# Designs tried in a protein design run: peptides against a protein of PDB entry 3JWR. Part 160

Target 1, 323 residues: chain A of PDB entry 3JWR
Amino acid sequence: TRELQSLAAAVVPSAQTLKITDFSFSDFELSDLETALCTIRMFTDLNLVQNFQMKHEVLCRWILSVKKNYRKNVAYHNWRHAFNTAQCMFAALKAGKIQNKLTDLEILALLIAALSHDLDHRGVNNSYIQRSEHPLAQLYCHSIMEHHHFDQCLMILNSPGNQILSGLSIEEYKTTLKIIKQAILATDLALYIKRRGEFFELIRKNQFNLEDPHQKELFLAMLMTACDLSAITKPWPIQQRIAELVATEFFDQGDRERKELNIEPTDLMNREKKNKIPSMQVGFIDAICLQLYEALTHVSEDCFPLLDGCRKNRQKWQALAEQ
Target 2, 298 residues: chain A of PDB entry 3JWR as posed
Amino acid sequence: TRELQSLAAAVVPSAQTLKITDFSFSDFELSDLETALCTIRMFTDLNLVQNFQMKHEVLCRWILSVKKNYRKNVAYHNWRHAFNTAQCMFAALKAGKIQNKLTDLEILALLIAALSHDLDHRGVNNSYIQRSEHPLAQLYCHSIMEHHHFDQCLMILNSPGNQILSGLSIEEYKTTLKIIKQAILATDLALYIKRRGEFFELIRKNQFNLEDPHQKELFLAMLMTACDLSAITKPWPIQQRIAELVATEFWEQGDQVGFIDFVCTQLYEALTHVSEDCFPLLDGCRKNRQKWQALAEQ

## One batch from the design tools (peptide; made by RFdiffusion4, then SolubleMPNN)

Design b2_p12_3_s2 (from b2_p12_3, 6 letters changed)
Fold by OpenDDE base, seed 3:
Structure b2_p12_3_s2 (fold): chain B 323 residues (1-323), chain A 12 residues (1-12)
Amino acid sequence: as target 1 above (323 residues)
Amino acid sequence: SNEYEDLEKLLL
């Protein structure tokens, strides 16, 4: 395609020029081509292209295939969300110095998972899929969308001309797919809630050890969630704009819940309760986000900008909730 | 509060 030719022939700017190591990064000013160039730079600077013998054209095609399999009519859970998740992962690995704590296969898996974790997202949550008796709800009992996202990820990875993992041994391939699956499934916030207590307790007791395989798996899950939720850490103008996209998507679901399911939506998905967004954001930060970024900062102090951003945005949302 | 129940339902 013309898009592939343009991407494959383009000079890829440095990570410094692209600012993709910054936790404060914004994609709002970037074209789709520039987001793809940023993605190539992430793979290159993590040594994944070299270590796994990726062909440049195959990587370019894979990136464009992943981007194409996000829906354009979804307000938040689109290519830009996946790209921002991957950028936060890259920043956490580089600026947050987590790269040195992980294997090359773990890094490869996390980057693929971050880009792929919401593939073919429909702009509705698992509860809606289940309540609407959607065919996907018959295939999976739990984490319905996350299983679908992984299936889409696997389909793309196995598609002709998209096989970025062709340089791996059979054992490396199996290991990578296992980690990708675990990482995508970890983006189900229901699973995060179930598992986070173990992680926080290990940190609190100073017993956290990445040399333990179980604790490593737990950490990768927490890191995925931290990147997925990273919009809450962004500078206030960026956070506010992303919160509007999230609210738009949730209100679209709420409108469908009323129309299709004949139910009153929750406050979060109720367009008529837009004035509650500030208090709901404070509640979300307190219930879900703060402890995660605190724990991540204890694993690597260089991740502090995520915690600091989350704290600053809590204060901003609280001030709006009091008005 | 109803807000926490709404968050739990978002997470479920």
Scores: peptide ipSAE 0.041, ipTM 0.783, DockQ to the pose 0.134
Fold by OpenDDE base, seed 2:
Structure b2_p12_3_s2 (fold): chain B 323 residues (1-323), chain A 12 residues (1-12)
Amino acid sequence: as target 1 above (323 residues)
Amino acid sequence: SNEYEDLEKLLL
């Protein structure tokens, strides 16, 4: 395609020029081509292209294939969300110095997973999929969408000309796919809520050890969630705009719940409850986000900008909730 | 808080 030719021929700017090591990064000013260039830079600067002998054209095609398999009519869970998740992963690995704590296969898997974790997202949550009796709900009992996202990820990775993992040994390939699956499934916030207590307790007791395979898996899951939720850490103007996109998608679901399912939506998905957004954001930060970024910062102090951003946005949302 | 319960219901 012309898009592939343009991407493959383009000079890829440095990570410094692209600011993709910054936790404060915004994609708002970037074209789709520039987001793809940023993604190439992430793979390159993590040594993934070199270490796994990725062909540049194959990587370009894969990135464009991933981007194409996000829906354009979904307000939040689109390519830009996946791209921002991957950028946060890159920043956490580089600026947050987590790269030194992980294997190359884990890094490869996490970056692929971050870009792929919401593939073909429909702008509705697992509860809606289940209640609507969607065909996907017949295939999977739990983490319905995350299973679908992984299936889409696997489909793309196996598609002709998209095989970015072709340079891996059989064992490396199996390991990578296992980690990708675990990482995508970990983006189910229900699983996060279930597992986070173990992580926080290990941190609190100073017993956290990445040499333990179970604790490593747990950390990768927590890191995926931290990147997936990273919009909450962004500078206030960015956070506010992303919160509007999230609210738009949730209200669209709520409107569908009323129309298609004859149910009253929860306050978060109820357009009539728009005035509760600030207080709900405070609740979300307190219930889900703060402790995660505190724990992540304890694993690597260089991740503090994520925690600081989250705290600052809590204050902003609280001030709006008091008005 | 009621907000946490609402979030849990959203995640379940």
Scores: peptide ipSAE 0.040, ipTM 0.784, DockQ to the pose 0.135
Fold by OpenDDE base, seed 4:
Structure b2_p12_3_s2 (fold): chain B 323 residues (1-323), chain A 12 residues (1-12)
Amino acid sequence: as target 1 above (323 residues)
Amino acid sequence: SNEYEDLEKLLL
């Protein structure tokens, strides 16, 4: 395609030029081509292209394939969300110095997972999929969408000309796919809520050890969630704009719940309760986000900008809730 | 809090 030719022939700017190492990064000013160039730079600067012998054209095709399998009619859970998740992962690995704590296979898996974690997202949560008796709810009992996202990820990875993992041994390939699956499934916030207590307790007791395979898996799950939720850490103007996209998608679900399921939506998905967004954001930060970024900062102090951003946004949302 | 219940319903 013309898009592939343009991407494959383009000079890829440095990570410094693209500012993709910054936790404060915003994609709002970037074209789709520039987001693809940023993604190439992430793979290159993490040494994944070299270490796993990726062909440039194959990587370009894979990126474009991932991008095209996000829906354009979904307000938040689209390519830009996946791209921002991957950028936060890149920043956490580089600026947050988490790269030094992980294997190349774990890094490869996390980056693929971050880009792929919401593939073919439909702008509705798992609860809606279950209640609507969608065909996907017959295939999976729990984490319905996350299983679908992984299936889409696997389909793309196995598609002709998209096989970025072709340089891996059979064992490396199996390991990578296992980690990708675990990482994508970890983006189900229900699983985060279930597992985070173990992680926080290990941190609190100073017993956290990345050499333990179970604790490594737990950390990768927490890191995925931290990147997936990273919008809450962004500078206030960016945070506000992303929160509007999230609210739009949630209200669209709530409108569908009224129309299709004949139910009153929750406050978070109720368009009529838009005035509660600031207080709900404070509640979300306190219930879900703060402890995660505190724990992540304990693992690597260079991740502090995520925690600091989250705290600053809590203050901003609280000030709006008092109006 | 009602906010936590709403979050739980979002997650379940």
Scores: peptide ipSAE 0.043, ipTM 0.790, DockQ to the pose 0.136
Fold by OpenDDE base, seed 1:
Structure b2_p12_3_s2 (fold): chain B 323 residues (1-323), chain A 12 residues (1-12)
Amino acid sequence: as target 1 above (323 residues)
Amino acid sequence: SNEYEDLEKLLL
């Protein structure tokens, strides 16, 4: 395609020029082409292109295929969300120095998973999918959307000309797919809530050990969630704008719940309760986000900007909730 | 708290 030709022929700027190592990064001013160039840079600077012998054209095609399989009519869970999740992963790996704690296969899997974790997202949560008796709810009992996202990821990886994993051995390929699946499934916040207690307790007891395979898997899950939620850590103007996108998508779901299911939406999805957004954001930060970024900072102190950003945004949301 | 249950319902 013309898009592929343009991407494949383009000079890829440095990570410094693109600012993709910054935890404060924003994609708002970037074109779709620039987001694809940033993604190429992430693969290159993580040594994934070299270590796994990725063909440049195949990587370009894969990135464009992933981008194409996000819906344009979804306010938040779109390509830009996936791209920002991957950028946070890249920043955590580089600036947060987590790269030094992981294998090349784990890094490869995490980056693919971050870009793929919301593929074909419909702008509705698992509860809506289940209550609407959607065909996907017949395939999966739990983490319905996350299983679908993984299936989409696997479909793309196996599509002609998109096989970025073709340089892997059979065992490396199996390992990578296992980690990708686990990482995508870990973005189900219900699973995060179930598993986070074990992670926090290991940190609290100073018993956390990345050489333990189970603890490694647990850490990768927590790191995925930390990147997926990373909007909450961004500079306040960016945070506000992303919160508006999230609210738009949730209100669209709430409107559909009223119309299609004859259900009163929860406060978060109720357009009439927009004034509760600041207090709900404080609650979300306290219940979900703070402890995660604290624990991540204990694993790597260089991840502190995520925690600091989260704390600053809590203060901003609290100030709005008091008005 | 009721807020946590509401958050769990958002996450579930």
Scores: peptide ipSAE 0.042, ipTM 0.783, DockQ to the pose 0.145

Design b2_p12_3_s3 (from b2_p12_3, 5 letters changed)
Fold by OpenDDE base, seed 3:
Structure b2_p12_3_s3 (fold): chain B 323 residues (1-323), chain A 12 residues (1-12)
Amino acid sequence: as target 1 above (323 residues)
Amino acid sequence: STVYEELEKALL
């Protein structure tokens, strides 16, 4: 395609030029081509291209295939969300110094998972999928969408000309796929809520050890969630804009719930309750986000900008909730 | 809180 030719021939700027190591990064001003260039740089600077012998054209095709399999009519859970998740992962690995704590296969898996974790997202949550009796709800009982996202990820990885993992041994391939699956499934917030207590307790007791395989798996799950939710950590103007995208998607679901399911949506998905957004954001930060970024900062102090951003945005949302 | 319960229903 013309897009592939343009991407494959383009000079890839440095990570410094692209600012993709910054936790404050914004994609709002970037073209689709620039997001793809950023993605190439992430793979390159994490040594994944060299270590796993990725062909440049194959990587370019894979990136474009992943991007193509996000829906354009979804306000938030689109390519830009996946790209921002991957950028946060890259920043956490580099600036947050988590790279040195992980294997190359874990890093490879996390980056692929971050880019792929919401593939073919439909702009509705698992509860809606279940209540609407969607065919996917018959295939999977739990984490319905996350299983679908993984299936889409696997489909792309196995598609002709997209096989970025062809340089791996059979064992490396199996390991990578296992980690990708676990990482994508970990983005189900229900699983996060279920598992986070163990992680926080290990941190609190100063018993956290990445040499333990179970604790490593737990950490990768928490890191995925931290990157997935990283919009809450962004500078306030960026945070506000992203919150509007999230609200738009939730309101679209609420409108569908009324129309298709004949139910009154929850306040979060009710367009008429837009004035509740600030208080809901405070509740979200307190219930879901703060402890996670505190714990992550305990694992690596260089991740503090995520925690600091979350705290600052809590204050901003609280001030709006009081008006 | 009611806010938390609503968030759980929406996010989970």
Scores: peptide ipSAE 0.050, ipTM 0.795, DockQ to the pose 0.135
Fold by OpenDDE base, seed 2:
Structure b2_p12_3_s3 (fold): chain B 323 residues (1-323), chain A 12 residues (1-12)
Amino acid sequence: as target 1 above (323 residues)
Amino acid sequence: STVYEELEKALL
């Protein structure tokens, strides 16, 4: 395609020029081509292209294939969300120095997972999919969408000309796919809520050890969630705009819940309750986000900007909730 | 909190 030719021939700017090492990064001003260039830079600077002998054209095609398999009519869970998740992962690995704690296969898997974790997202949550009796709900009982996202990820990775993992040994390939699957499934917030207590307790007791395979898996899951939720850490103008996108998608679901399922939506999904957004954001930060970024900062102090951003946005939302 | 319970139901 013309898009592939343009991407493959383009000079990829440095991570410094692209600011993709910054936790404060925003994609708002970037074209789709520039987001793809950023993604190439992430793979390159993490040594993934070199270590796994990725062909540049194959990587370019894969990135474009991933981007194409996000829906344009979904307000939040689109390519830009996946791209921002991956950028946060890159920043956490580089600026947050988490790269030094992980294997190359884990890093490869996390980056692929971050980009792929919401593939073909429909702008509705697992509860809606289940209640609507969607065909996907017949295939999977739990983490319905995350299973679908992984299936889409696997489909793309196996598609002709998209096989970015072809340079891996059989064992490396199997390991990578296992980690990708675990990482994508870990983006189910239900699983996060279920597992986070173990992580926080290990941190609190100073018993956290990345050499333990179980704790490593747990950490990768927590890191995925931290990147997936990273919009809450962004500078206030960015946070506000992303919150509007989230609200738009949730209200669209709520409208569908009323129309298609004949149910009253929850406040989060209810367009009539826009005035509750600030208080709901405070609740979300307190219930889900703060402890995660505190724990992550305990693993790597260089991740503090995520925690600091989350705290600052809590204050901003609280001030709006008091008005 | 009531907010947490509502969020949990919406996010799950």
Scores: peptide ipSAE 0.046, ipTM 0.790, DockQ to the pose 0.136
Fold by OpenDDE base, seed 1:
Structure b2_p12_3_s3 (fold): chain B 323 residues (1-323), chain A 12 residues (1-12)
Amino acid sequence: as target 1 above (323 residues)
Amino acid sequence: STVYEELEKALL
């Protein structure tokens, strides 16, 4: 395609020029082409292209395929969300120095997972899918959408001309797919809530050890969630705009819940409850976000900008909730 | 607690 030709022929700017190592990064000013260029830079600077012998054209095609399999009519869970999740992963690996704690296969898997974790998202949560008796709800009992996202990821990876993993051995390939699956499934916040206590307790007791395979898996899950939720850490103007996108998508679901399911939406998904957004954001930060970024900062002190951003945004949301 | 429950239900 013309898009592939343009991407494959383009000079890829440095990570410094693209600012993709910054935790404060914003994609708002970027074209779709520039987001693809940023993605190439992430793979290159993580040594994934070299270490796994990726062909440039194949990587370009894969990126464009991933981007294409996000829906354009979804307010938040679109390519830009996946791209920002991957950028936060890249920043955590580089600026946060987590790269030094992981294997090349783990890094490869995490980056693929971050880009792929919401593939074909429909702008509705698992609860809606289940209550609507969607065919996907018949395939999976839990983490319905995350299983679907992984299936989409696998489909793309196996598609002709998109096989970025073709340079891996059979064992490396199996390992990578296992980690990708675990990482995508870990973005189900229900699983995060179930598992986070073990992670926080290990940190609290100073018993956390990345050489333990179970603890490694747990850490990768927590890191995925930290990147997925990273909008809450962004500079305030960016945070506000992303919160508006999230609210738009949730209100769209609430409108569908009324129309299609004949139910009253929760306050979070109720368009008429827009005035509760600030207090709900404070609740979200306190219940879900703060402790995660505290624990992540304990694993790597260079991740502190995520925690600091989260704390600053809590203060901003609290000030709005008091008005 | 109510905000947490609503958030949990919406995020789940």
Scores: peptide ipSAE 0.049, ipTM 0.795, DockQ to the pose 0.137
Fold by OpenDDE base, seed 5:
Structure b2_p12_3_s3 (fold): chain B 323 residues (1-323), chain A 12 residues (1-12)
Amino acid sequence: as target 1 above (323 residues)
Amino acid sequence: STVYEELEKALL
């Protein structure tokens, strides 16, 4: 395609030029081509292209295939969300110094997972999929969408000309796929809520050890969630704009819940309750986000910008909630 | 809290 030719022939700017190492990064000004270039840079600067012998054209095709398999008519859970999740992962690995704590296979898996974790998202949550009796709800009982996202990820990875993992040994390939699956499934916030207590307790007791395979798996799950939720950490103007996209998607779901399911939506998905967004954001930060970024900062102090951003945005939302 | 429960229902 012309898009592939353009991407494959383009000079890939440095991570510094692209600002993809910054926790304050925004994609709003970037074209689709530039987001793809950023993605190439992430793979390159994490040494994944060299270490796993990725062909440039294959990587380009894979990135474009991933991007193509996000829906354009979804307000938030689209390519830009996946790209921002991957960028936060890259920043956490580089600027947050987490790269030195992980294997190359774990890094490879996390980056692929971050880009792929919401593939073919329909702009509705697992609860809606279940309540609407969607065919996917018959295939999977829990983490319905996350299983679908992984299936889409696997389909792309196995598609002709998209096999970015062809340079891996059989054992490396199996390990990578296992970690990708675990990482994508970990983006289900229901699983986060179930598992986070173990992580926080290990941190609190100073018993956290990444050399333990179970704790490593737990950490990768927490890191995925931290990147997936990283919009809450962004500078206020960026965070506020992303919150509007989230609200749009949630209100669209609420409208569908009324129309298709004949149910009253929750306040978060109720367009008529828009005035509660600031207080709900404070509640979200307190209930879900703060402890995660605190714990992540205890694992690596260089992740502090995520915690600081979250705290600053809490203050901004609280000020709006008091008006 | 009621807010947490609402958030869980919306995010899950």
Scores: peptide ipSAE 0.049, ipTM 0.792, DockQ to the pose 0.141

